# Peptides against a protein of PDB entry 4ASU, part 1

No score or structure here was measured in a lab: all are predicted.

Target 1, 270 residues: chain A of PDB entry 4ASU
Amino acid sequence: ATLKDITRRLKSIKNIQKITKSMKMVAAAKYARAERELKPARVYGVGSLALYEKADIKTPEDKKKHLIIGVSSDRGLCGAIHSSVAKQMKSEAANLAAAGKEVKIIGVGDKIRSILHRTHSDQFLVTFKEVGRRPPTFGDASVIALELLNSGYEFDEGSIIFNRFRSVISYKTEEKPIFSLDTISSAESMSIYDDIDADVLRNYQEYSLANIIYYSLKESTTSEQSARMTAMDNASKNASEMIDKLTLTFNRTRQAVITKELIEIISGAA
Target 2, 83 residues: chain B of PDB entry 4ASU
Amino acid sequence: FTFASPTQVFFNSANVRQVDVPTQTGAFGILAAHVPTLQVLRPGLVVVHAEDGTTSKYFVSSGSVTVNADSSVQLLAEEAVTL
Unless a header shows other numbers, all headers, positions and changes below count from the first letter of the chain.
Peptide ipSAE was made for these designs. It is ipSAE averaged over its two directions, with the distance scale d0 held at 1.0 Angstrom where the peptide's residues are scored. Compare it between designs on one protein only; published cut-offs may not apply.
A fold fails the geometry check if it doesn't show the stated peptide or something in it is severely misdrawn.

## One batch from the design tools (peptide; aimed at target 2 Q24 G63)

Design b1_p8_1 (made by RFdiffusion4; failed a check: the pose's geometry)
Amino acid sequence: AAAAAAAA
Pose (drawn by RFdiffusion4):
Structure b1_p8_1 (pose): chain A 181 residues (1-270 with 5 gaps), chain B 83 residues (1-83), chain P 8 residues (backbone only)
Amino acid sequence: ATLKDITRRLKSIKNIQKITKSMKMVAAAKYARAERELKPARVYGVGLIIGVSSDRGLCGAIHSSVAIIGVGDKIRSILTFKEVGRRPPTFGDASVIALELSIIFNRFRSVISYKTEYSLANIIYYSLKESTTSEQSARMTAMDNASKNASEMIDKLTLTFNRTRQAVITKELIEIISGAA
Amino acid sequence: as target 2 above (83 residues)
Amino acid sequence: not in this file (backbone only, 8 residues)
């Protein structure tokens, strides 16, 4: 309730809002990279339960939608392949998955809407390239919604800060008038 | 005729005369009228004879060549680089 | 002021 507490909380939530907004544009830039590389990947991969995701969270209802194997550390987190999503998926990664050894992944449509031999590794590569394009655009909206929630929180606290600031001024003034009277 | 690597796409549904291809057993030159077959590749060159008579030369490390019941061929390699 | 008037 003190001004010091409110000024500390404002700076704390502003830091979150700046970071979440900073990841909106990052997900927008990484999604643009992912879609540019999805066009040649879709023309490449055409011809047992496999879950395709990533280690990196903060992407909304992507890991929860997909419901030994299991690519993406966040899919085993409910009940394995680790270290994906930090860097774009290469064919070598899809090859290692095939080397250690009917498939579930998120297919890219747009920014809003989604759906849940040598040839076998091509399907894994097709899922990896589709999944990261899906994971990044969903993260673009998840951090956009978080940036909106943090901004609404700052607005509510600013109104509290103005009430408290007014209340401190009047209190100091009363202590002076009474001390004089 | 479709020729693509994971990195870049060289031909998208040709419309081409013939394509020389490296296969595990020697080599195969796939003409416009070729039997439906499924083959696996080896380290070798790919020569693409264009419809206008010109030539295109690439290299292939490994992959697969697929010729279906119709006049359609899809050649895909892990890596294809010039030169 | 109340202390000054009382003294006065």

Design b1_p8_1_s1 (made by RFdiffusion4, then SolubleMPNN; from b1_p8_1, 7 letters changed; failed a check: the pose's geometry)
Amino acid sequence: EELKRLAS

Design b1_p8_1_s2 (made by RFdiffusion4, then SolubleMPNN; from b1_p8_1, 7 letters changed; failed a check: the pose's geometry)
Amino acid sequence: SRSLALSS

Design b1_p8_1_s3 (made by RFdiffusion4, then SolubleMPNN; from b1_p8_1, 8 letters changed; failed a check: the pose's geometry)
Amino acid sequence: LLEELLKS

Design b1_p8_1_s4 (made by RFdiffusion4, then SolubleMPNN; from b1_p8_1, 7 letters changed; failed a check: the pose's geometry)
Amino acid sequence: SEELKRAS

Design b1_p8_2 (made by RFdiffusion4; failed a check: the pose's geometry)
Pose (drawn by RFdiffusion4):
Structure b1_p8_2 (pose): chain A 181 residues (1-270 with 5 gaps), chain B 83 residues (1-83), chain P 8 residues (1-8)
Amino acid sequence: ATLKDITRRLKSIKNIQKITKSMKMVAAAKYARAERELKPARVYGVGLIIGVSSDRGLCGAIHSSVAIIGVGDKIRSILTFKEVGRRPPTFGDASVIALELSIIFNRFRSVISYKTEYSLANIIYYSLKESTTSEQSARMTAMDNASKNASEMIDKLTLTFNRTRQAVITKELIEIISGAA
Amino acid sequence: as target 2 above (83 residues)
Amino acid sequence: AAAALAAA
């Protein structure tokens, strides 16, 4: 309730809002990179339960929608392939998955809407390239919604800060008038 | 005729005369009228004879060539670089 | 006056 507590809390939630907004544009830039590389990947991959996701969270209902194997550390987290999503998926990564060894992944449509031999590794590559394009655009909205929630929180606390600032001024003034009187 | 690597796409549904291809057994030159077959590639060159008579030369490390019941061929390699 | 203002 003290001004010091409110000033500290404002800076704390402002830091969160700046970071979440900073990841909105990052997901927007990385999504643009992912869609640019999805066009040649879709024309490349055309011709047992495999879950495709990533280690990196903060992407909304992507890991929860997909319901030994299992690519993406967050899919084993419910009940394996690790270290994906930090860097764009290469064909070599899809090859290692095939080397260690009917498939579930998130297909890219737009920024809002989604759906859940040598040839076998091409399907894994197709899923990896589709999944990261889906993972990034969903994260673009997830951090956009978080940036909205943190801004609404700052507005509520600013009104509290103005009430407390007025209450401190009147309190100090009463202590003076009384001490004089 | 479709020729693509994971990185870049060279030909998108040609419309081409013939394509020389490296296969595990020697080499195969795929004409417009070729038998439906499924083949796997080896380290070798790919020569693309364009419809206007010109030539295109690329290199292939490995992959697959697929010619269907119709006059359609899809050639895909892990890496294809010039030169 | 000052006591009424402090009570308020």

Design b1_p8_2_s1 (made by RFdiffusion4, then SolubleMPNN; from b1_p8_2, 3 letters changed; failed a check: the pose's geometry)
Amino acid sequence: SAAALVAS

Design b1_p8_2_s2 (made by RFdiffusion4, then SolubleMPNN; from b1_p8_2, 6 letters changed; failed a check: the pose's geometry)
Amino acid sequence: SALQLVLS

Design b1_p8_2_s3 (made by RFdiffusion4, then SolubleMPNN; from b1_p8_2, 5 letters changed; failed a check: the pose's geometry)
Amino acid sequence: SAANLVLS

Design b1_p8_2_s4 (made by RFdiffusion4, then SolubleMPNN; from b1_p8_2, 6 letters changed; failed a check: the pose's geometry)
Amino acid sequence: SALELVLS

Design b1_p8_3 (made by RFdiffusion4; failed a check: too like the target's own chain)
Pose (drawn by RFdiffusion4):
Structure b1_p8_3 (pose): chain A 181 residues (1-270 with 5 gaps), chain B 83 residues (1-83), chain P 8 residues (1-8)
Amino acid sequence: ATLKDITRRLKSIKNIQKITKSMKMVAAAKYARAERELKPARVYGVGLIIGVSSDRGLCGAIHSSVAIIGVGDKIRSILTFKEVGRRPPTFGDASVIALELSIIFNRFRSVISYKTEYSLANIIYYSLKESTTSEQSARMTAMDNASKNASEMIDKLTLTFNRTRQAVITKELIEIISGAA
Amino acid sequence: as target 2 above (83 residues)
Amino acid sequence: IEIISGAA
């Protein structure tokens, strides 16, 4: 309730809002890279339960929608392949998955809407390229919604800060008038 | 005729005369009228004879060539670089 | 100021 507590909380939530807004543009830039590389990947991959995701969270209902194997460390987190989503998925990554060894992944449509031999590794590559394009655009919205929630929180606290600031001024003034009187 | 690597796409549904292809057993030149077959590749060159008579030369490390019941061929390699 | 001087 003290001004010091409110000033500290404002700076704390502002830090969160700046970071979440900073990841909205990052997901927007990484999604643009992912879609640019999805066009040649879609024309490449055309011709057992495999779950395709990533280690990196903060992407909304992507890991929860998909429901030994399992690519993406967050899919094993409910009940394996690790270290994906930090860097764009290469064909070599899809090859290692095939080397260690009917498939579930998120197919890219737009920014809002989604749906959940040598040839076998091409399907894994097709899923990896589709998945990261889906993971990034969903993260673009998830951090946009978080940036909105943190801004609404700052507005509510600013009104508290103005009430407390007014209450401190009047309290100090009463202590002066009474001390005089 | 479709020729693509994971990185870039060279031909998208040609519309081409013939394509020389490296295969595990020697090499196969796929004409417009070729039997439906499924073949796996080896380290070798790919020569693309364009419809206007010109030539295109690429290299292939490995992959697969697929010719369907119709006049359609899809050639895909892990890496294809010039030169 | 006026209030304080008056209460004084």

Design b1_p8_3_s1 (made by RFdiffusion4, then SolubleMPNN; from b1_p8_3, 4 letters changed)
Fold by OpenDDE base, seed 3:
Structure b1_p8_3_s1 (fold): chain B 270 residues (1-270), chain C 83 residues (1-83), chain A 8 residues (1-8)
Amino acid sequence: as target 1 above (270 residues)
Amino acid sequence: as target 2 above (83 residues)
Amino acid sequence: SELIEKAA
């Protein structure tokens, strides 16, 4: 490599390092906010899921329509955040298919579509884009919930797959159940709730979906920002190492060039 | 008893004497061992009666309330403020 | 505004 080539590479890597450092700082700020907002969101979301756990709502085996909602974002450079969700979605879809169920997919975030489009394009109902630029709001979740409910796909049960935040260095891809109104209404365990008006139950279910989606978005966002910080930190370190290596190479190459020039001068060879 | 909004937690697995909630079908009081029910909230006042006799009031917008068979209660409001 | 793209 010529000195010029090495210099060009050095410049490029230094620029990348600047970008990664900047992105790390941005991610850190977003993470701090996300973590703060996750605390109440988790209580809220887990509270919403409590019914399904306590009522032991089960979908009858004869019901075959399943909805998978994958939650991620549009933004890359966050390690395995998207691939983890996609992997879990694929696994779930395969398991459901093997069980003879029909599977449809909703992607929250463009990255889900990007990963799964080739293999699962026919199963996609809708993809929500422009996710991850701003912190998710309950309004956003409500929009997603409404779209799901109005999609016309009469699923019996579903799975929402997202990355649950554990710590700044750890997340876990998890699945939570979602149920259709019909499934909830027909569940044997719901008999103890017999005096519930149908309209009330419908509204309740709408809130439940919105709540769960909101929760998943908050978990996903926190996980993503944390992962991005780590990824950017790693990228910055890698860039630093590369800069050091290239600098050494540059110095060696420069010395070689000088030596060659000296030899040419001494030898009188033009 | 859990009472939360998306952005704030007021009660988390707390023991309370009674919670009065404004529902679309009417306001009702949730006591210990209340029958399981699901309701949706209307804008109005939530009154939490603590075991020590103290009461706290909240204004809520919309949301849901769940009374489970195990006597756990989840009051989830879209928006809520302390009064 | 979340752009909802329906899979065509």
Scores: peptide ipSAE 0.026, ipTM 0.921, DockQ to the pose 0.005
OpenDDE base, seeds 1, 2, 4, 5: peptide ipSAE 0.026, 0.023, 0.026, 0.020; ipTM 0.907, 0.918, 0.920, 0.921; seeds 1, 2, 4 fail the geometry check

Design b1_p8_3_s2 (made by RFdiffusion4, then SolubleMPNN; from b1_p8_3, 5 letters changed)
Fold by OpenDDE base, seed 3:
Structure b1_p8_3_s2 (fold): chain B 270 residues (1-270), chain C 83 residues (1-83), chain A 8 residues (1-8)
Amino acid sequence: as target 1 above (270 residues)
Amino acid sequence: as target 2 above (83 residues)
Amino acid sequence: DELIEKAK
């Protein structure tokens, strides 16, 4: 490599390092906010899921329609955040198909669509874009919930797949169940609930869906920002190491060039 | 008893004596061993009666309330403020 | 006003 080549690479890597450092700081700020906002969101979301757990809601085996909601974002450079969700979605879809279920997919965030488009395009109902630019709100979740409910796909059971935040260095891709109104209303275990008005139940399910989606978005966001922060930190460190190596190479090459030039001058071979 | 909004937690698995909630079908009080039910909140006043006799009041917008067979209650409001 | 844009 020539001195010019090395210099060019150094400049490029230094620029990348600046970008990664900047992104790390941005991610750190967003992470701090996301983690703070996740605390109540988790209580809220887990509270919404309590019914399904406590009532032991089951979907009959003869029911065939299943919905998978993958929760991610539009923004890259966050490690395996998107691929982990996609992998889980693929696994779930395959398992459901093997069980004779019909599977449809909703993607929250464009990255899900990007990853699964080739192999699962026919199963996609809708993708929500412009995810990850700002912190998710309950309003956002409500919009997604409403769209799902109005999608025309009459699923019996669904799975919302997202990255659950564990710590600044750890997340876990998980799924939570979503049940249709019909599934809830027809569940044997729901018989103990006192004279639930159909309209009330419908509204309740709308809130439940929005609540769960909101929760998943908050978990996903926190996980994503944390992962991005880590990824950018790693990238910055890697860049630093490369800069050091290239600097050494540059110095050695420079010395060699000088030596060569001196020899050429002395020998008259220049 | 869990009472939360998307942005704030008021009670998390707490023991309370009674919770009065405003629902679309009417306000009702949730006491110990209340029958399981699902309700949707209307804008109104939530009153939490603690075991120690203290009473806390909240204004909620919309949301849901779940009373389970195990007497656990989840009150989930879109918006809630302490009064 | 939808803050999240949907697409096929």
Scores: peptide ipSAE 0.035, ipTM 0.923, DockQ to the pose 0.005
OpenDDE base, seeds 1, 2, 4, 5: peptide ipSAE 0.026, 0.000, 0.028, 0.029; ipTM 0.909, 0.897, 0.923, 0.925; seeds 1, 4 fail the geometry check

Design b1_p8_3_s3 (made by RFdiffusion4, then SolubleMPNN; from b1_p8_3, 5 letters changed)
Fold by OpenDDE base, seed 1:
Structure b1_p8_3_s3 (fold): chain B 270 residues (1-270), chain C 83 residues (1-83), chain A 8 residues (1-8)
Amino acid sequence: as target 1 above (270 residues)
Amino acid sequence: as target 2 above (83 residues)
Amino acid sequence: SELIEKAS
């Protein structure tokens, strides 16, 4: 490589490093906010799941319609955040299909569709876009919940798959159950609940769904921003190492060129 | 007893004596060993009576309340403010 | 809606 080529490459890598550093800082700011907002959201969301845990809601085996909701975002450059969710969605879909279940998929965030559209396009009901530009709100979750309830797909049970935040350096892809109104109302374990009005139960289920979706979005966002910070930091470090290597190469090449020129002068070579 | 909104936590697995909640079917009090039930909240006043006798008041919007067989209670409001 | 894309 010529000195000019090396210089051009150095400039390019330095520019990339600047971009990755900037993105890291942006992700850090978003992470700090997300982590703060996750604390109450987790209590709220876990509270919504408490009924299903306490009542141990089960779906009869003869019921075959299963919904998978994958939660991620539209934004890339965050390591394995999206692929992890997609991988678990695929695994869950395969297991359910093997059990003779009908599986439909909802993607929250465009990346889910991007990863799964070729292999699972026929199973998709809807994809929600414009996820990840701003922190998710309860209003956002309500919109998703409403769309699901109005979709016309009468699922019996479902799974919401998302990345749960552990720490700034770790997340885990998890699955939580969702149930249809019919499944909840017909569950034997619900018989202990005193005189539940059908309209009340319907409204309750709507809130529950929105709550769980909101929770998943907050977990996902925090995990994503943390992962992006790490990814951008790694990219910046890699760029730094490459800059160092290229700088050494530049210096060696420069010396070689000088030496060659001196020899040509001394020898009289053209 | 857990009482939270999407953005704030007021009680997290706390022991309380009584919680008064506004539901669409009317206001009622949740005491120890209350029968399991599900209700939807209407805008109104929530009153929490702590074991030490302290009373706290909150205004809530829409939401839900769950009383389980194990006496656990989840009060989840879309919006809530301390009074 | 710009936020929702339904699959056919």
Scores: peptide ipSAE 0.021, ipTM 0.906, DockQ to the pose 0.004
OpenDDE base, seeds 2, 3, 4, 5: peptide ipSAE 0.021, 0.022, 0.010, 0.019; ipTM 0.916, 0.918, 0.896, 0.918; seeds 3, 5 fail the geometry check

Design b1_p8_3_s4 (made by RFdiffusion4, then SolubleMPNN; from b1_p8_3, 5 letters changed)
Fold by OpenDDE base, seed 1:
Structure b1_p8_3_s4 (fold): chain B 270 residues (1-270), chain C 83 residues (1-83), chain A 8 residues (1-8)
Amino acid sequence: as target 1 above (270 residues)
Amino acid sequence: as target 2 above (83 residues)
Amino acid sequence: SSLIAKAA
């Protein structure tokens, strides 16, 4: 490589490093906010899930329609955030299919669709885009919940798959159950709840769905920002190492060029 | 007793004497050993009576309240403010 | 909400 080539590469990598450092800082700021907002969201979300755990809601075996909601975002450069969710979705879909269930998919974030399009395109009901530019709100969750309820797909049970935040350096892809109104209404365990009006139960279920979706979005966002911060840090370090290597190469090449030029001058071969 | 909105936690697994909630079917008080029930909140006042005799008031918009067989209560409001 | 639902 010529000195000019090396110089061009150095400049390019230095520019990349500047970008990755900047992105790291942005991700760090978003992470700090997301983590703070996740604390109440967990209490809220766990509270909503408590009914399902305590009531031990079971779906009858003859019911065959299953919904999978995958939660991620539109934005890349965050390590394995999207692929982890997609992997879990694929696994769940395969298991359900093997059990003779009909599986439909909702993707929250365009990246889920991008990954699963070739293998699961026929199973998608809807994909939500414009996810990840701003922190998720309860309004966003409500929109998703409403769209699901209005989709006309009468699922019996479902799964919401998302990355749960553990720490700045760790997340885990997890699944939480979603149940249809009919499944909840027919559950024997619900008999202990006194005189629940059908309209009340419907409204309750709508809130529960929105609550769980909101919780998943908050977990996902926090995980994503932390992962992006780490990814950008790694990219910056890799760029730094490459810069060091290329700088050494540049210096060696420069010395060689000078030596060659001197020899040509001395030999009269120029 | 857990009382939270998406953005704020007011009570987290706390022991309280009584919680008065505004529901679509009417306001009712939740005491110890209340029968299990599910209700939807209407805009109104939530009053929490602590064991020490202190009373806290909140205004809520919409949401849900769950009373479980184990006497645990989850009050989840879309929006809530302290009064 | 800025979310956009797109058909599959």
Scores: peptide ipSAE 0.216, ipTM 0.932, DockQ to the pose 0.005
OpenDDE base, seeds 2, 3, 4, 5: peptide ipSAE 0.179, 0.172, 0.189, 0.032; ipTM 0.940, 0.941, 0.941, 0.935

Design b1_p8_4 (made by RFdiffusion4)
Pose (drawn by RFdiffusion4):
Structure b1_p8_4 (pose): chain A 181 residues (1-270 with 5 gaps), chain B 83 residues (1-83), chain P 8 residues (1-8)
Amino acid sequence: ATLKDITRRLKSIKNIQKITKSMKMVAAAKYARAERELKPARVYGVGLIIGVSSDRGLCGAIHSSVAIIGVGDKIRSILTFKEVGRRPPTFGDASVIALELSIIFNRFRSVISYKTEYSLANIIYYSLKESTTSEQSARMTAMDNASKNASEMIDKLTLTFNRTRQAVITKELIEIISGAA
Amino acid sequence: as target 2 above (83 residues)
Amino acid sequence: AIAAAIAA
């Protein structure tokens, strides 16, 4: 309730809002990279339960929608392949998955809407390239919604700060008038 | 005729005369009228004879060539670089 | 202090 507590909390939530907004544009830039590389990947991959995701969270209802194997550390987190989503998926990564050894992944449609031999590694590569395009655009919205929630929180606290600031001024003034009287 | 690597796409549904292809057993030149077959590649060159008579030379490390019941061929390699 | 002065 003290001004010091409110000033500390404002700076704390402002830091969160700046970071979440900073990841909105990052997901927007990484999604643009993912879609540019999805066009040649879709024309490449055309011709047992495999879950395709990533280690990196903060992407909304992507890991929860997909429901030994299992690519993406967040899919084993409910009940394995680790270290994906930090860097774009290469064909070599899809090859290692095939080397260690009917498939579930998120197909890219747009920014809002989604759906859940040598040839076998091409399907894994097709899923990896589709998944990261889906993972990034979903994260673009998830951090956009978080940036909205943190901004609404700052607005509510600013009104509290103005009430407390007015209350401190009047209290100091009363202590002076009374001390004089 | 479709020729693509994971990185870049060279031909998208040709519309081409013939394509020389490296296969595990020697090499196969796929004409417009070729039997439906499924073949796996080896380290070798790919020569693309364009419809206007010109030539295109690429290199292939490995992959697969697929010629369907119709006049359609899809050639895909892990890496294809010039030169 | 004004009330103490008047009283005084």

Design b1_p8_4_s1 (made by RFdiffusion4, then SolubleMPNN; from b1_p8_4, 7 letters changed)
Fold by OpenDDE base, seed 4:
Structure b1_p8_4_s1 (fold): chain B 270 residues (1-270), chain C 83 residues (1-83), chain A 8 residues (1-8)
Amino acid sequence: as target 1 above (270 residues)
Amino acid sequence: as target 2 above (83 residues)
Amino acid sequence: SLLDRLAS
């Protein structure tokens, strides 16, 4: 490589390093906020899921429609956040298909669609975009829930897949169940609950869906920002190493050029 | 007993004596070993009676309340404020 | 992109 080439590359990497450092700081700030907001959201979301865990709602085997909701965002540069969710979605879809279930997919965040579109395009119902620019709100979750309810797909049961936050250095992709109104209303395990008005149950389920989506968004966001912070830190370090290597190469190349020029001068060849 | 909104937690797996909730079908009190039930909240007052005899009041908007067979209770409100 | 590679 010529000195010019090396210099160009050095400048490029140095600029990228500045960007990654800035992005790290932004991610750190967003992470801090997300983590604070996750605390109540987790209690809230886990509370909403308590019914399904305690009632042990079972879907009859003859019910074959399954909805998979993958939760991530539109933005990259966050390590394996999106690929982890997509991987589990693929696995779940394959398992369900093998069990003779009909599978439809909803992506929250454009990255899910980006990853799965080629292999699962026919299974996609809808993709929600513009996820990740701002912290998710309950209103956002409600919009998603409403869209799902109005999608016209009459699923029997479903799975919401998202990254649960563990720590600044760890997340785990998890799956939580979602159930249709028909499934929950017909579940034998629900018989212990007092006579519930159909309208009440419908409203309850709609609210529950929004709750679960909200929870998943908060977990996902916190995980994503943490992962991005780490990714940007790694990128900055990697850039630094590349700069060092290129600088060394530059110096060596420069010396070689000088030596060559001196030889040419001495030899009278130039 | 868990009582939370999307942005705030008021009770997390706490033991309480009684919780009065405003539901669409009317207000009712949740006591120990209450029969399992599901209800949707209407805007109104939630009153939490602690075991020590203290009473806390909250205003809630929409939401849900769940009483499970194991006596666990989840009160989830879209919005809630302490009074 | 180079950024993507660095962040990987």
Scores: peptide ipSAE 0.329, ipTM 0.952, DockQ to the pose 0.009
OpenDDE base, seeds 1, 2, 3, 5: peptide ipSAE 0.320, 0.240, 0.318, 0.323; ipTM 0.947, 0.947, 0.950, 0.948

Design b1_p8_4_s2 (made by RFdiffusion4, then SolubleMPNN; from b1_p8_4, 8 letters changed)
Fold by OpenDDE base, seed 3:
Structure b1_p8_4_s2 (fold): chain B 270 residues (1-270), chain C 83 residues (1-83), chain A 8 residues (1-8)
Amino acid sequence: as target 1 above (270 residues)
Amino acid sequence: as target 2 above (83 residues)
Amino acid sequence: SLEELLKS
């Protein structure tokens, strides 16, 4: 490579490094906020899931319709955040299909659609875009929940797949169940619950869905920001190493050029 | 007993004597070994009676309350404030 | 590119 080429590359990498450093700082700030907000959200969300766990809600095998909700965002450059969710969605879809279930997919965040549109386009019901620009609110979750409930797809059981935050350096793609109103109302395990008004149950289920979605969004956001911070840090380090290497190459090349020029002058072959 | 909003936790797996909740079907008190039930909250007053006799009051908007067979209770309000 | 740095 010529000195000019090396210089150009150095400049480019340095500029990219500035970007990655900036993005790291932004991600760090967002992560700090997300982690703080996740604490109550987790209690809230896990609390909402408690019924299903304690009641041991089961979907009869003859029920065929299954909904998969993948939760991520629109924003890239966050490591394997999106691909992890997509991978588990694919796996779950395949398993369900093998079991004779009908599978439909909802993507929260455009990245899910981006990854799965080719292979699973026919299974998509809706994709929610504009996710990840701002911290998710309960209102956002409610909107998504309402849209799902009004989608017209009469699923029996569903799975919400998202990245659960573990630490600044670790997340785990998880799955939580969602159930239709009919499934809940018809579950034998629910018989112990006192005569529940149908309207009450419907409203309860709406809140439950919103709660779970909200929880998943908060987990996902925290995981994403942490992952992005890590990714940007790694990128910055890689850039630094490349800069060092290129600088050495530049110096060597420069010396070689000078030597060549001197030889040409001395030899008269310039 | 767990009582939380999306943004704040008031009780997390705590032992309490009684919780009074405002529901759409009417206010009721949740005591030990209350029958399992599901209810939705209406705007109103939540009163938590601790084992030590202390009473805490909260105003909630909407949400849900779950009383499970194991006597665990999840009170999940969309919005809640301490009074 | 940024992608290259992320892959390295």
Scores: peptide ipSAE 0.101, ipTM 0.938, DockQ to the pose 0.009
OpenDDE base, seeds 1, 2, 4, 5: peptide ipSAE 0.095, 0.088, 0.089, 0.089; ipTM 0.930, 0.936, 0.938, 0.939

